# Peptides against a protein of PDB entry 8YR4, part 141

Target 1, 309 residues: chain A of PDB entry 8YR4
Amino acid sequence: PRGSPALQLVVLICLGLMGLERALNVLVPIFYRNIVNLLTEKAPWNSLAWTVTSYVFLKFLQGGGTGSTGFVSNLRTFLWIRVQQFTSRRVELLIFSHLHELSLRWHLGRRTGEVLRIADRGTSSVTGLLSYLVFNVIPTLADIIIGIIYFSMFFNAWFGLIVFLCMSLYLTLTIVVTEWRTKFRRAMNTQENATRARAVDSLLNFETVKYYNAESYEVERYREAIIKYQGLEWKSSASLVLLNQTQNLVIGLGLLAGSLLCAYFVTEQKLQVGDYVLFGTYIIQLYMPLNWFGTYYRMIQTNFIDMEN

## One batch from the design tools (peptide; made by RFdiffusion4, then SolubleMPNN)

Design b2_p21_2_s2 (from b2_p21_2, 14 letters changed)
Fold by OpenDDE base, seed 2:
Structure b2_p21_2_s2 (fold): chain B 309 residues (1-309), chain A 21 residues (1-21)
Amino acid sequence: as target 1 above (309 residues)
Amino acid sequence: SFLEQFNKLLEEQAAAALAAA
């Protein structure tokens, strides 16, 4: 972004965080391998516990297999909101200014295209909602139940309890935080529609705007509407980062408790090294669909809010 | 059309907000 040294600094920080994500992608597998080696060598519990704790901390920073929900990724996403908003606003204002430079004949022909787009958003929202419920929500809930049963039967009841508590807390917090976010998203969507309506009204009144040479005034009113929208968009986007970070924390705590307990049982020769690898892999596999559950419950709520408006 | 490009830019921004989300 030219002209804002603060936003340039934010871009540099975001690039630094992207570099850190790449470092974590290498370090996390190394620490995981080190745990497997320490378990195989029957290393002392203190060394093993520190290595497991360090691994889980690095996994908390990295997030899931894609890194999309890790603390570093969430921090990057949070900082990038202002850069995105700056770029968006600049493009929207350039577009709006250019629309006011176009010929009268171009403006007279456009009322029908906007009504069609509102209809297309409504239809795509319903189809997306149904597809999401059937292909993502139901399978994810099934995978959680299967996971709880699996760990209760093949491990100890304590593992089943950890998975149950972790997944129940994850789902509950996902619902509660997403319901809380709905208020910010509704406010954002209402202001987006109002900002768009103002732009359309200005373009429909193109002849009047040209007659009074009021193009600069209409551009400034549109800028003010965009700034108001971006204030609500920031709250919506920041609340999403908070959701993702809360989810990452819950899974991180579940992974920590379960991994320490599993490592302890391997040291006591009650479980094999392979069982530790299985537990860690399975918990991460359960987490991946759940990360999508937050995104998708968000899509559901978007689609419901977009159907209500 | 320019409005389709504006709409597509708003959709790409909404989709980039959805994909960044």
Scores: peptide ipSAE 0.000, ipTM 0.309, DockQ to the pose 0.022
Fold by OpenDDE base, seed 1:
Structure b2_p21_2_s2 (fold): chain B 309 residues (1-309), chain A 21 residues (1-21)
Amino acid sequence: as target 1 above (309 residues)
Amino acid sequence: SFLEQFNKLLEEQAAAALAAA
């Protein structure tokens, strides 16, 4: 943010907290591995209790599997409120100034309430997109890279390859299927707007419709428009289920391949039982932000489609 | 700097929002 050194410091603190979240994403599985290894070795209670207490403290900072409820994530979200408000206000003022530069003919052709709704949607879309890119996309890509490096250095190179192939396939399929879904969503939104416009036109001409006893004809045309909309809505919803199932299948195959390979190396005494638990925990932890990726990418596409209309 | 990239991203997003409005 230009002009506020206090907000610049808050952004730097939020970046430091994001770096701490990346460190916690590696440390939490490592400490969980160490607990399982200490339990397997029947280690003394004092060493086990210290490792469990340290793990629970790190897990409190991380916020469990979803990451969104962790102390570090909550502190970051709290500090970011002021930056988001500054960004929102800046975008609102830029949109408002641009609206005042537009021709009088443009303002006379549009309802003030529609213009304000477009401006509000535009502001919410830009601020939502930025927050999503900074707090979900970039951190998830960083966690994938850190995961590949970690598994390649501390495990066999085959584990790094499985994570690389699984995450590359997951990201590629997410992008391709989401771009394919955008066509169905655009068609759905266009048909929704057309159905609404027909309903508004029929209601504005209510006196004429009543004079000609054309109510049954207008209801039938509206029913046909609803059936056409519901056919497009079904395609949009079914394509979402297909995306989620494809994502689940890719992660399931990656988890299966890596878990079988880890189990094999444990049977050969090359890895410990804790390393099997670490791999499963780390893959599930990578999956949770990626599942949100599909949801927010949909939100971004909705917001862009809503800005184009 | 990251701050310059962040400000540039904000300016590009604001310009994209203005071009879409």
Scores: peptide ipSAE 0.000, ipTM 0.320, DockQ to the pose 0.021
Fold by OpenDDE base, seed 3:
Structure b2_p21_2_s2 (fold): chain B 309 residues (1-309), chain A 21 residues (1-21)
Amino acid sequence: as target 1 above (309 residues)
Amino acid sequence: SFLEQFNKLLEEQAAAALAAA
């Protein structure tokens, strides 16, 4: 934010906390590995107790991973409130100023409620897009890159390749299937609005409907509109299940390939038992935010469409 | 939770999209 050095410092602190979350996403699985290795080696209680206490503390800071309610995430969210409020207010004032610069003919052609609704859409769209990009999309992509680097350096280049191929395929299929689903969702929303409009028009003209004894006819028209809507809703819902299942299969195949390779290297004494647990834990941790990636991508698309209007 | 913040942002976007409709 230009003009407030205090808010700029808060943004820098939030970026630092985001970096700390990325470090915690690597450290938590490492400490869990170390616990498993110490248990396997029957290490002395003092070493085990220290490692467990450190793990629990790091897990408290992390929470459940990217987007969870960990202490660092909560602190980041708390500090970001002032930045969000400043950004929202700036966007609202820009939209409001722009509305006042528009021609009288544009205002006479629209109801005041419609104008305010467009302004609120624009504000929410910009603020939402920024929040999703900064706090969800970028961190998730960063965690994937860090994961590829980590596995390539500390395990073997083959593990880095498996994670790279799995995540690249996952992201590509998520985008392609989400774009395909957007057609069904748009058709569903259009039919929902048309069904609602018919119900509202029928209810607003209730006296006329009663005068002609047309209640049964209006109910039947509404039923036909609902059936048409449900046909589109089914396609939308079925396409969501297909997306989720495709994502699950890609992650499952990546987890299988990497787990088998890790198990093989443990049998060859190149890796420890804890390293097998690390791999599985880390892949599942990467999967949790990715499960929402299709929803983020859809929200980004919706926000762009809402800004164009 | 992220799910609750995301649902809240989805509810704010759905409320913005419902205020949009």
Scores: peptide ipSAE 0.006, ipTM 0.353, DockQ to the pose 0.052; fails the geometry check
Fold by OpenDDE base, seed 4:
Structure b2_p21_2_s2 (fold): chain B 309 residues (1-309), chain A 21 residues (1-21)
Amino acid sequence: as target 1 above (309 residues)
Amino acid sequence: SFLEQFNKLLEEQAAAALAAA
């Protein structure tokens, strides 16, 4: 934000908090590993109690693995409210100014309520997209890169390769299946709008429908439109289930391959039992934000399509 | 607003992810 040093400082603090979340995503599995190792070694209660207390404190700062419910994330979200409001207002004013620069012929051809709806959708889409990119996409990609580096350095190059292949395949399939399902969602939304328009037109012409006793005919036309909508809704919903199952399968295969390899290295005394728990915990922590990546990528595409229309 | 519905959907999804963990 140019022109407000206070908002620039808030952005820097939010970026610092995002860096702290990345550090917590590495530290939480490490402390959990250390607890398992201390329990296995039957370490003194004082060392165990300190490590458990530190783990619980770090877990409170991190939250439930999505990063959205941790103290650091909540503090970041709270501080970001003013930056989001500034950005939203700036985008809204830019769109409004651009609407005023458009030709009189464009304004006469469109109802003012439709123009305002397009402007509101446009502002909400851009602001939502930017917030999503900054707070979910970039952090998740950073956590993947940090994970690949961490596992490559502290375990073996094979673990880094498994995480790389798993996450690359996950992201690629998420994009491809999301692009494929976007066709079904567009068709569903178009049919929903057509069904709603038909219902509104029938209700606005209520006197004419009643005069011709055409109520049964309009109800049947509405039923046919609902059945057509439900057929498209089913395809959209089934494609979402297919996406989720494909994502779950990729993560499951990555978790299986990495867990078997980790178990093998533990049997060879190259890794400790806690390192097995660390791998599983870290992969699950990567999965939770990634599960949202598909939903949000869909929302990005939908918002981009809604801006073109 | 779409943004409020979006944020609400994000919160509901974050809550559902917490309930699934």
Scores: peptide ipSAE 0.012, ipTM 0.369, DockQ to the pose 0.087

Design b2_p21_2_s3 (from b2_p21_2, 17 letters changed)
Fold by OpenDDE base, seed 1:
Structure b2_p21_2_s3 (fold): chain B 309 residues (1-309), chain A 21 residues (1-21)
Amino acid sequence: as target 1 above (309 residues)
Amino acid sequence: SFLEKFEKLLKEQQEQALASA
């Protein structure tokens, strides 16, 4: 943010914390590997206890599975609130100033509440998109690149290739299927708005409807609109299930191929048992942010559509 | 799915942002 050195420092701290999260994403699997290797070797309790304690501490900093944010991520999110508020307020003021530059006829044709609602949607869309890009998309791409480099350097080149192919296929299919789904979502939203508009129009004209005893006709017309909406809703929901299943299959195949290759190298005494567990843990860890990527890409597209309106 | 929960959470946040306006 230009003009506040304090907020610039907070942004730099947040970027530093993002770098720390990337380091934790590599270190946590390594320490977990080391625990499994120490257990396999029946190592002394002191070495095992220190490694377990260090792993649990690093895992606390990183966070757990779906919905459990780590301490570092929570601290970053907390510090970012002020930056988000500054950005939101700046966008709101820019939209508001632009609205005041519009013609009096435009303002007289729209209720002030609708104009404010459009401004709030526009602000939320821009700030949401920016936060999303910075905190989810960029870190996820960085984690994939770091993962490919790590597996290529510390494992065989075949592992780096499996991760590269799996993640590239996953991202490509996610984008393609998400763009395909966006058509169904747009159609659903348009039909929802049309159904709502018909209901509101019928209710506003209730005196006329009663005067002509047209209640049965209006109810049937509304039922037909609901059936059309539900048909589009089903297509949207079914397309979501298809996306999730496709993603699950791609990751499952990557996990299978890599796990079999790890198991083979463990049998050949080229890798330890811990390295097998590391690969599985690391792939699942990469998958977790990627599962959100489809939602994210749609949110990006929706926010762009909401900005064009 | 996690995706549906997030869409629901985003929708609920959007509805809460609409209800707090």
Scores: peptide ipSAE 0.009, ipTM 0.409, DockQ to the pose 0.057; fails the geometry check
Fold by OpenDDE base, seed 2:
Structure b2_p21_2_s3 (fold): chain B 309 residues (1-309), chain A 21 residues (1-21)
Amino acid sequence: as target 1 above (309 residues)
Amino acid sequence: SFLEKFEKLLKEQQEQALASA
């Protein structure tokens, strides 16, 4: 944000908090490993109590595991409200200024309500795209890269390879199945709009429908349009279930391969029991934001299409 | 409700019909 040093400081604090979230995503599994190892070794109560208290505090800062948002994420979201409002207002003023520069013929050919609706869609699409890229997509990709580096450095190179292959396959299949699914969603939305337009047209012409006693005919046409819509809705919903199941299978296979390899290295005394628990908890922690990746990718595609119109 | 969504659509269409007249 040019012109406000206070908003620039808020952006820097938000970037610092994002870095802290990445550090917490590594530290929380490490502290959980340490608890399991201390319990296995029958360590003294003072060391165990300190490690458990530290883990619970780090987990409160991180969130995610209990379905709650973490304190750091909530603080970041709160501070970012002012930056989003500044960006939204700037985009809205740019769109409004551009609309006033357009020719009189363009304004006479369009309804004021349609122009405002285009402006609102444009503003929401730009601000939404930026927020989803900066706060969801980029952090998720960073956490995957950090995870691959961590497992490659502190575990055997085979664990880094399993995480790399699992996450690469997951992302690729998520993109491919989401692009395939987007065709069904577009067809559904087009049929929804057509069904809605027919219902509105029939009701605006209510007097004519009453005059010709055509109520049964209009109801049957509306039923046929609903059945056609529901056939497309079913394809869209079934394709979402297929996406979620494909994602679950890829993560399940990666978790199986890595858990078997970890168990093997624990039996060879190369890894501790806590390292097995760390691997499982870290993979599940990486999966939580990735489950929403298909939603983020669709939102990015929708926002790009809405910006091109 | 379905009725509230429908009333909102009818209002938007009446406003559009009045803006086309």
Scores: peptide ipSAE 0.000, ipTM 0.272, DockQ to the pose 0.017
Fold by OpenDDE base, seed 3:
Structure b2_p21_2_s3 (fold): chain B 309 residues (1-309), chain A 21 residues (1-21)
Amino acid sequence: as target 1 above (309 residues)
Amino acid sequence: SFLEKFEKLLKEQQEQALASA
């Protein structure tokens, strides 16, 4: 971003965080291998517990397999919001300024109905996505139930309890934080519609704006509306990062508790090394649908908000 | 045209917003 050294620094930090994510993608499998080796060698509990705790911490930084929900990824996404907003605002202002530089004949030949039709196509594509998402929620809930039953039957009841508590807490916090962020999203969408309406009104009155040489004034009003929108967009996007981080914390705590318990039972020869590998892999596999569930619930809530406006 | 580039940019932003949701 030319003109803001602060945003250039943020871009460099984001690139550094992307490098750290690549390092974590190598380190996490190495620590996982080390746990399997220590379990196979029947290493002392203290060395095993330290390696497991270090693995879970690295996995918390990396995220639940996609990397998109890890602490480092969330921090990158959070810092990137301001860079995205700067870029969006610059593009929107360039387009709006360019539209006011276009000939009167170009504006007179365009019906206002096309801009509304782009909005209506957005809403119709969203409604089609909604039906597809509703069909994907049921399988995701089924996979969670199957997972809880599997761990309760094939592992000790303590594993089933950890998975149940982790998934219940994850779902509850996902709903509660999503309902909380819905307020910010409604306010954002209302301000977006108001900003768009101002742009449309300015373009409809293009002849009057051109007659009074008021192009700079209309661009300034549009800039103020975009800044107000971006203040609400930041709250919406930051609340999304908070949701993802909360989800990552819950999964991280569940993975920590279950991995320590599994490692302990392997040391007591009640479980095999393969069972530890299975538990860790299965929790990560359950996290993937849950992340999609959070996304689906967010999209459903978005579409309901977009339909209420 | 400038408009096709703008529609493409809006579509790419919408696809990125859908992919980041």
Scores: peptide ipSAE 0.005, ipTM 0.327, DockQ to the pose 0.021
Fold by OpenDDE base, seed 4:
Structure b2_p21_2_s3 (fold): chain B 309 residues (1-309), chain A 21 residues (1-21)
Amino acid sequence: as target 1 above (309 residues)
Amino acid sequence: SFLEKFEKLLKEQQEQALASA
């Protein structure tokens, strides 16, 4: 943020907390591995209890595998509120000033409610996009890269390759299927707006509709518009299920391939039982944010579409 | 107006549906 050193410091602290989240995403699986290995070795209770306590503390800092509910994430989100408010206000003022620079002919051709809706959508779209990029997309990509590096260095290059191929395929399919889905979502949103506009127009013209006893006709037209909307909604929802299932299959195949390879290396005594558990835990931890990546990418695309309108 | 409240409610539902998706 230009002009406020305090907000710049908050941004730096938030970036530091994001770095800490990345470290926790590596450390939590490592500590879980160590617990499994200590249990397998029948290690002394004091060593086990200390490792378990440390794991639980790290897990509390990390939160659930989505990373959104951890103490560090919550603290980051709390600190970011002021930065978001500053950014929102700046975008709102830029949109508002731009609206005042537009020709009188443009304003006379549009209802004030539509102009305010465009301004509010534009602001929400930009601020939402920035928040999702900074707090979800970039961290998830960083966790993937860190994961590839970690598995390549500490396991075998084959594990890094499996994770790379799995995540690359996952991201590519997520983008491609999301772009395909965006057509259905655009059509749905257009029909939703048209259905809403008909309902609003019918209600604004209530006196005229009542004068002509056209209530049944307007209800039937509204029903037809709803049926058309629901047909597009079904396509949008079905395409989402297809996306989620495709993502689940890719992760499942990656987990299968990597788990089989881990099991093989454990049988050859090149890896410990805890390393098998680490791999599974780490892949699941990567999957949870990635499942949301499809939603984030959709929001990004929707927000760009809403900015073009 | 009632319409503006209804518009706001529909927007909030759409935002909630977007946040739950």
Scores: peptide ipSAE 0.005, ipTM 0.334, DockQ to the pose 0.026

Design b2_p21_2_s4 (from b2_p21_2, 16 letters changed)
Fold by OpenDDE base, seed 4:
Structure b2_p21_2_s4 (fold): chain B 309 residues (1-309), chain A 21 residues (1-21)
Amino acid sequence: as target 1 above (309 residues)
Amino acid sequence: SFLEEFNKLLEEQTKEQLESE
C-alpha cells in the first residue's frame, strides 16, 4: 500500500507469518515422527515428554489441517483486516470514479440501486478472490512443492515422484471435473431464475389468475418448472459427489503407493516406523486444503469469464 | 448478474466450509 508505512509493515509481518505456517507444516509431521520413534525405542520419559509438549505447542500454532484455525493463521487474519479494508476502499473508490466517467446515456438506462449493487459486489468479489489466491491457493501450491523437495531429499526420489504424480493428477482431475460441473451449475441457476420469475409473475397477476379461476393451471406450470429445476439440481449435486469421490480415489491411490513403499523401506531398516507415520500424516495434511481447491478454481474461472462480458 | 452468482457461490462455499468443520 503506497503512502502508509504502517500498512506496509503489516503486510511484511503477514508474509512472515505465512512463511512460519509453511515451516510449521514441515515441522509438525517431523515432531510426530520423532514421538513415534521415541515410543518405539522406549526412550526415557523426560525426552518423550519434551518432544510431546513441543509437538502440541507446534500443533497449536499450526491449527487443524485447513490451517485456518491455527494461532498463526488467526493472528495473520486479524492483522490482515486493516490491509483488506484499505484495499477494499481503494477498489471501491476506483469503481466509483469509473462510474462517474461513464456516459450519461449509460446511467439513464440503469437504476442507481442496480449500479451500486454491482459496484459493492464487484469490490467484494475482487477482494475475496485476491485474499483467497494469496492465503489459500499460493500456500497450498507452496506446501506441495516443499513436500516434493522434502521427500526427494530426506527419503528417496521415488517418494517425491509419488507425491508429484498424485498432486498433479489430483489438480488436473479437479480442474477438468470442475469445468464439466460448471455447465450443470449454470443450467441449474438459469432454471432457478426462470422458475422464480414465473412464481413472481403469477403472484403479481394474482387478481387476474383468481378472476379467471386459473389457480390450478398456474400451480401445474410451477410444478413442471420445479421438476425441471430438481432434475438440474440433481445433476449438479451428483457431479459434486463424483468430484469428491474422484479426489478421494486419487489421494487413496497416492497414499496406498507411498505407504506400501514406506512400509517396504521400514522392513529393510532404511527408514524408521516414525517415517511411515510422517508420510501418511503429511499426505493427509496436503489433502485438506486441496479438497477446497476445486470449489475455488470454479470461483476464479467464473470471475474471468464474466469480466469479459 | 455475474456478481450475484459469484456472491451466492461465495456464500454457499462459506456455508459448505462451516458445515464441514
Scores: peptide ipSAE 0.006, ipTM 0.402, DockQ to the pose 0.121; fails the geometry check
Fold by OpenDDE base, seed 2:
Structure b2_p21_2_s4 (fold): chain B 309 residues (1-309), chain A 21 residues (1-21)
Amino acid sequence: as target 1 above (309 residues)
Amino acid sequence: SFLEEFNKLLEEQTKEQLESE
């Protein structure tokens, strides 16, 4: 982005954060290995607790197994919104300006209705995504229930309680924050449609625009509409980052509580080192589908709201 | 977004037409 040194700095920060994500992907497994080694060596509780806490903190920064919902990834995504919006707006204005420079023959030959139909087909894929979500939601809920039962029966009841509270809070916050986000997304899509309609109307009236040499005026009106859209898009995208970060925090707290408790019981010789590995692995495995669920729920919600308009 | 897809489709169709002229 040549015109804004602030956006260039944001791009550099985002690149730095991407490097940090790669470092975390290496560090998290190392710390996890160190925990297993310390448990095997029967290390003092204080050293073990610090290592576990450090691991969970790093895991919070990394997020799930893909890192897609980690704090660093969320921060990167948040910062990138403005860069994306700047780039999108620039491309859209260039295309729109170029369309107004094209020949009358090009505009007369164009079936605007076919372009609309292709876009509407994209929205029909929503029903497939909804079905996919439902088919992933039900198994994920089943896996959570099975997990709670498993930890309650084969571990101490406290583990089952931690998993129950963590997953219940995760699901509840996911629903509540998603319902809250729906308002921002509806407003965004309504403004997107209005911006599109303005562009279509301008292009349908191409002859009139050319007759009055009003191309620059129509481009400016389109720019204003895009800026208004991008203000709503930012709220929608920022609300998603907030959702993902809230989810990451809940899982991080559950992982911290459960991992510390598990490590303590291993130190007391009530559990084996393998049980610690099992707990940590299982919680992460439960989180992965839930993370995808949040992403798919977003896609579905996008697509549902896109279908409502 | 629909606008991004629409604009991308506009860009593709504009390119195809410019390549056909």
Scores: peptide ipSAE 0.000, ipTM 0.260, DockQ to the pose 0.016; fails the geometry check
Fold by OpenDDE base, seed 1:
Structure b2_p21_2_s4 (fold): chain B 309 residues (1-309), chain A 21 residues (1-21)
Amino acid sequence: as target 1 above (309 residues)
Amino acid sequence: SFLEEFNKLLEEQTKEQLESE
């Protein structure tokens, strides 16, 4: 935001809070490991109580992980409201100014409410896409990279490889299955619009339909259109369940492979019991923002299609 | 799923924005 130094400072604070969230995503599992190790070693109560209190405080700051309602995430979201409103208003005014530069013939061919609806959809789409890229995609990719580096440096290189392969497979399958699902969603939306158009045409021609006693015929045509829509809706919904289940299987296999390897290294006394718990906790923490990635990729793709039209 | 609830919330927010105009 080039026009307000106050909003630039808020953006810098939000970027600092994003960096703090990345640090918390590493520290929370480490402190949880330390609690489990201290419990296993039967450490003195004072050391245990301090570590537990520190863990609970860090967990309060983090919340449920990236994209959850933790204190740092809520503070970032609260501060970002003003930046989003400024960006939205700037994009809206640019679109509105551009619409006023268009020919009178373009305005006469469209209802004013339809033009405003296109402008508002365009503004919401751009601002939603930007906020999503900045607050969900980039942080999630950063957390994956930090995770791979952490496990490669502090664990055996095999753990870093398992996380890399699991996350790469997860992202690739999420993209491929989401692109496949987009075909079903487009077909569903096209059939919804066609079903709605038939209902509107039947209602606008109500007098003519009544004059010819064609009411039963129009109702049957509308029923056939609804059944066809529901068949496409079912394919869209079933494809979402398939995506979620595929994602769950990939994470489950990664968790299984890494947990078995960690358990083996604990039996060999190369790792502590707390390191087993750290691995499981860290993988589940990485999964939480990734579960959103499929929804968000669809939102990005829809927003790009809506901007190209 | 949280994904369906979020899609539903986005569809409801999009629908509320579309019904408020």
Scores: peptide ipSAE 0.007, ipTM 0.444, DockQ to the pose 0.053; fails the geometry check
Fold by OpenDDE base, seed 5:
Structure b2_p21_2_s4 (fold): chain B 309 residues (1-309), chain A 21 residues (1-21)
Amino acid sequence: as target 1 above (309 residues)
Amino acid sequence: SFLEEFNKLLEEQTKEQLESE
């Protein structure tokens, strides 16, 4: 935001807090590993108590991971409110100015409420897209890359490969299945609009419907339209369940393969018991933001389509 | 799941944003 040095400073602070979240995502599993190892070694209480206290403090700062209710995430979200409001207002004013520059013929062909809706649409789409890219997509991709590097350096190349293959397959399947689902969603939305239009037309013509005693006929036509809508809604919802199940299977297979490999290396005394717990905890931590990736991808795709229109 | 319900709420809010869009 070039017009306000204060907002530029807030953006820099938010970027610094995002970097701190990435550091916490690595440190929290490490401290948890250290607790398990200290418990296994029967270490003195003072060392254990310090490590546990440090872990709980780091966990308070992190929360549940990227985009969760951690102190750092909440502080970032709070500071970002002013930046979002500035960006939204700027986009809204640009769209409004552009609408006023459009020909009178364009405005006469559209209802004022439709024009206002298009303006609100464009503002929401641009602001939403930017927020999802900056706060959800980029941090999640960064956490995956950091995870691959961490496991490759501190465990074995095999663990880095398992995480890489699991996350790559997860992202690819999420994209492919989401694109497939978009067809069902578009068909559902089109049928919903058609069903709503029929209901509105029937209610606007209420006097005519009463005059011809056609109430039962209009209700039956509306019922048929609802049944047709529900058939498309079921396909949309079933395709979502299929996406979620596919995602869970990919993560489950990655967790299984990596956990078995960890367990094997612990039995060979190449890894400690804490390293097994670290791997499981870290994979589950990566999974939480990724479960939303399908929603983010769809929102991004729709916002791009709405910006092209 | 809470995540499916929140994805459904985000889908409904995205749908309300896309139907309000």
Scores: peptide ipSAE 0.016, ipTM 0.491, DockQ to the pose 0.072; fails the geometry check

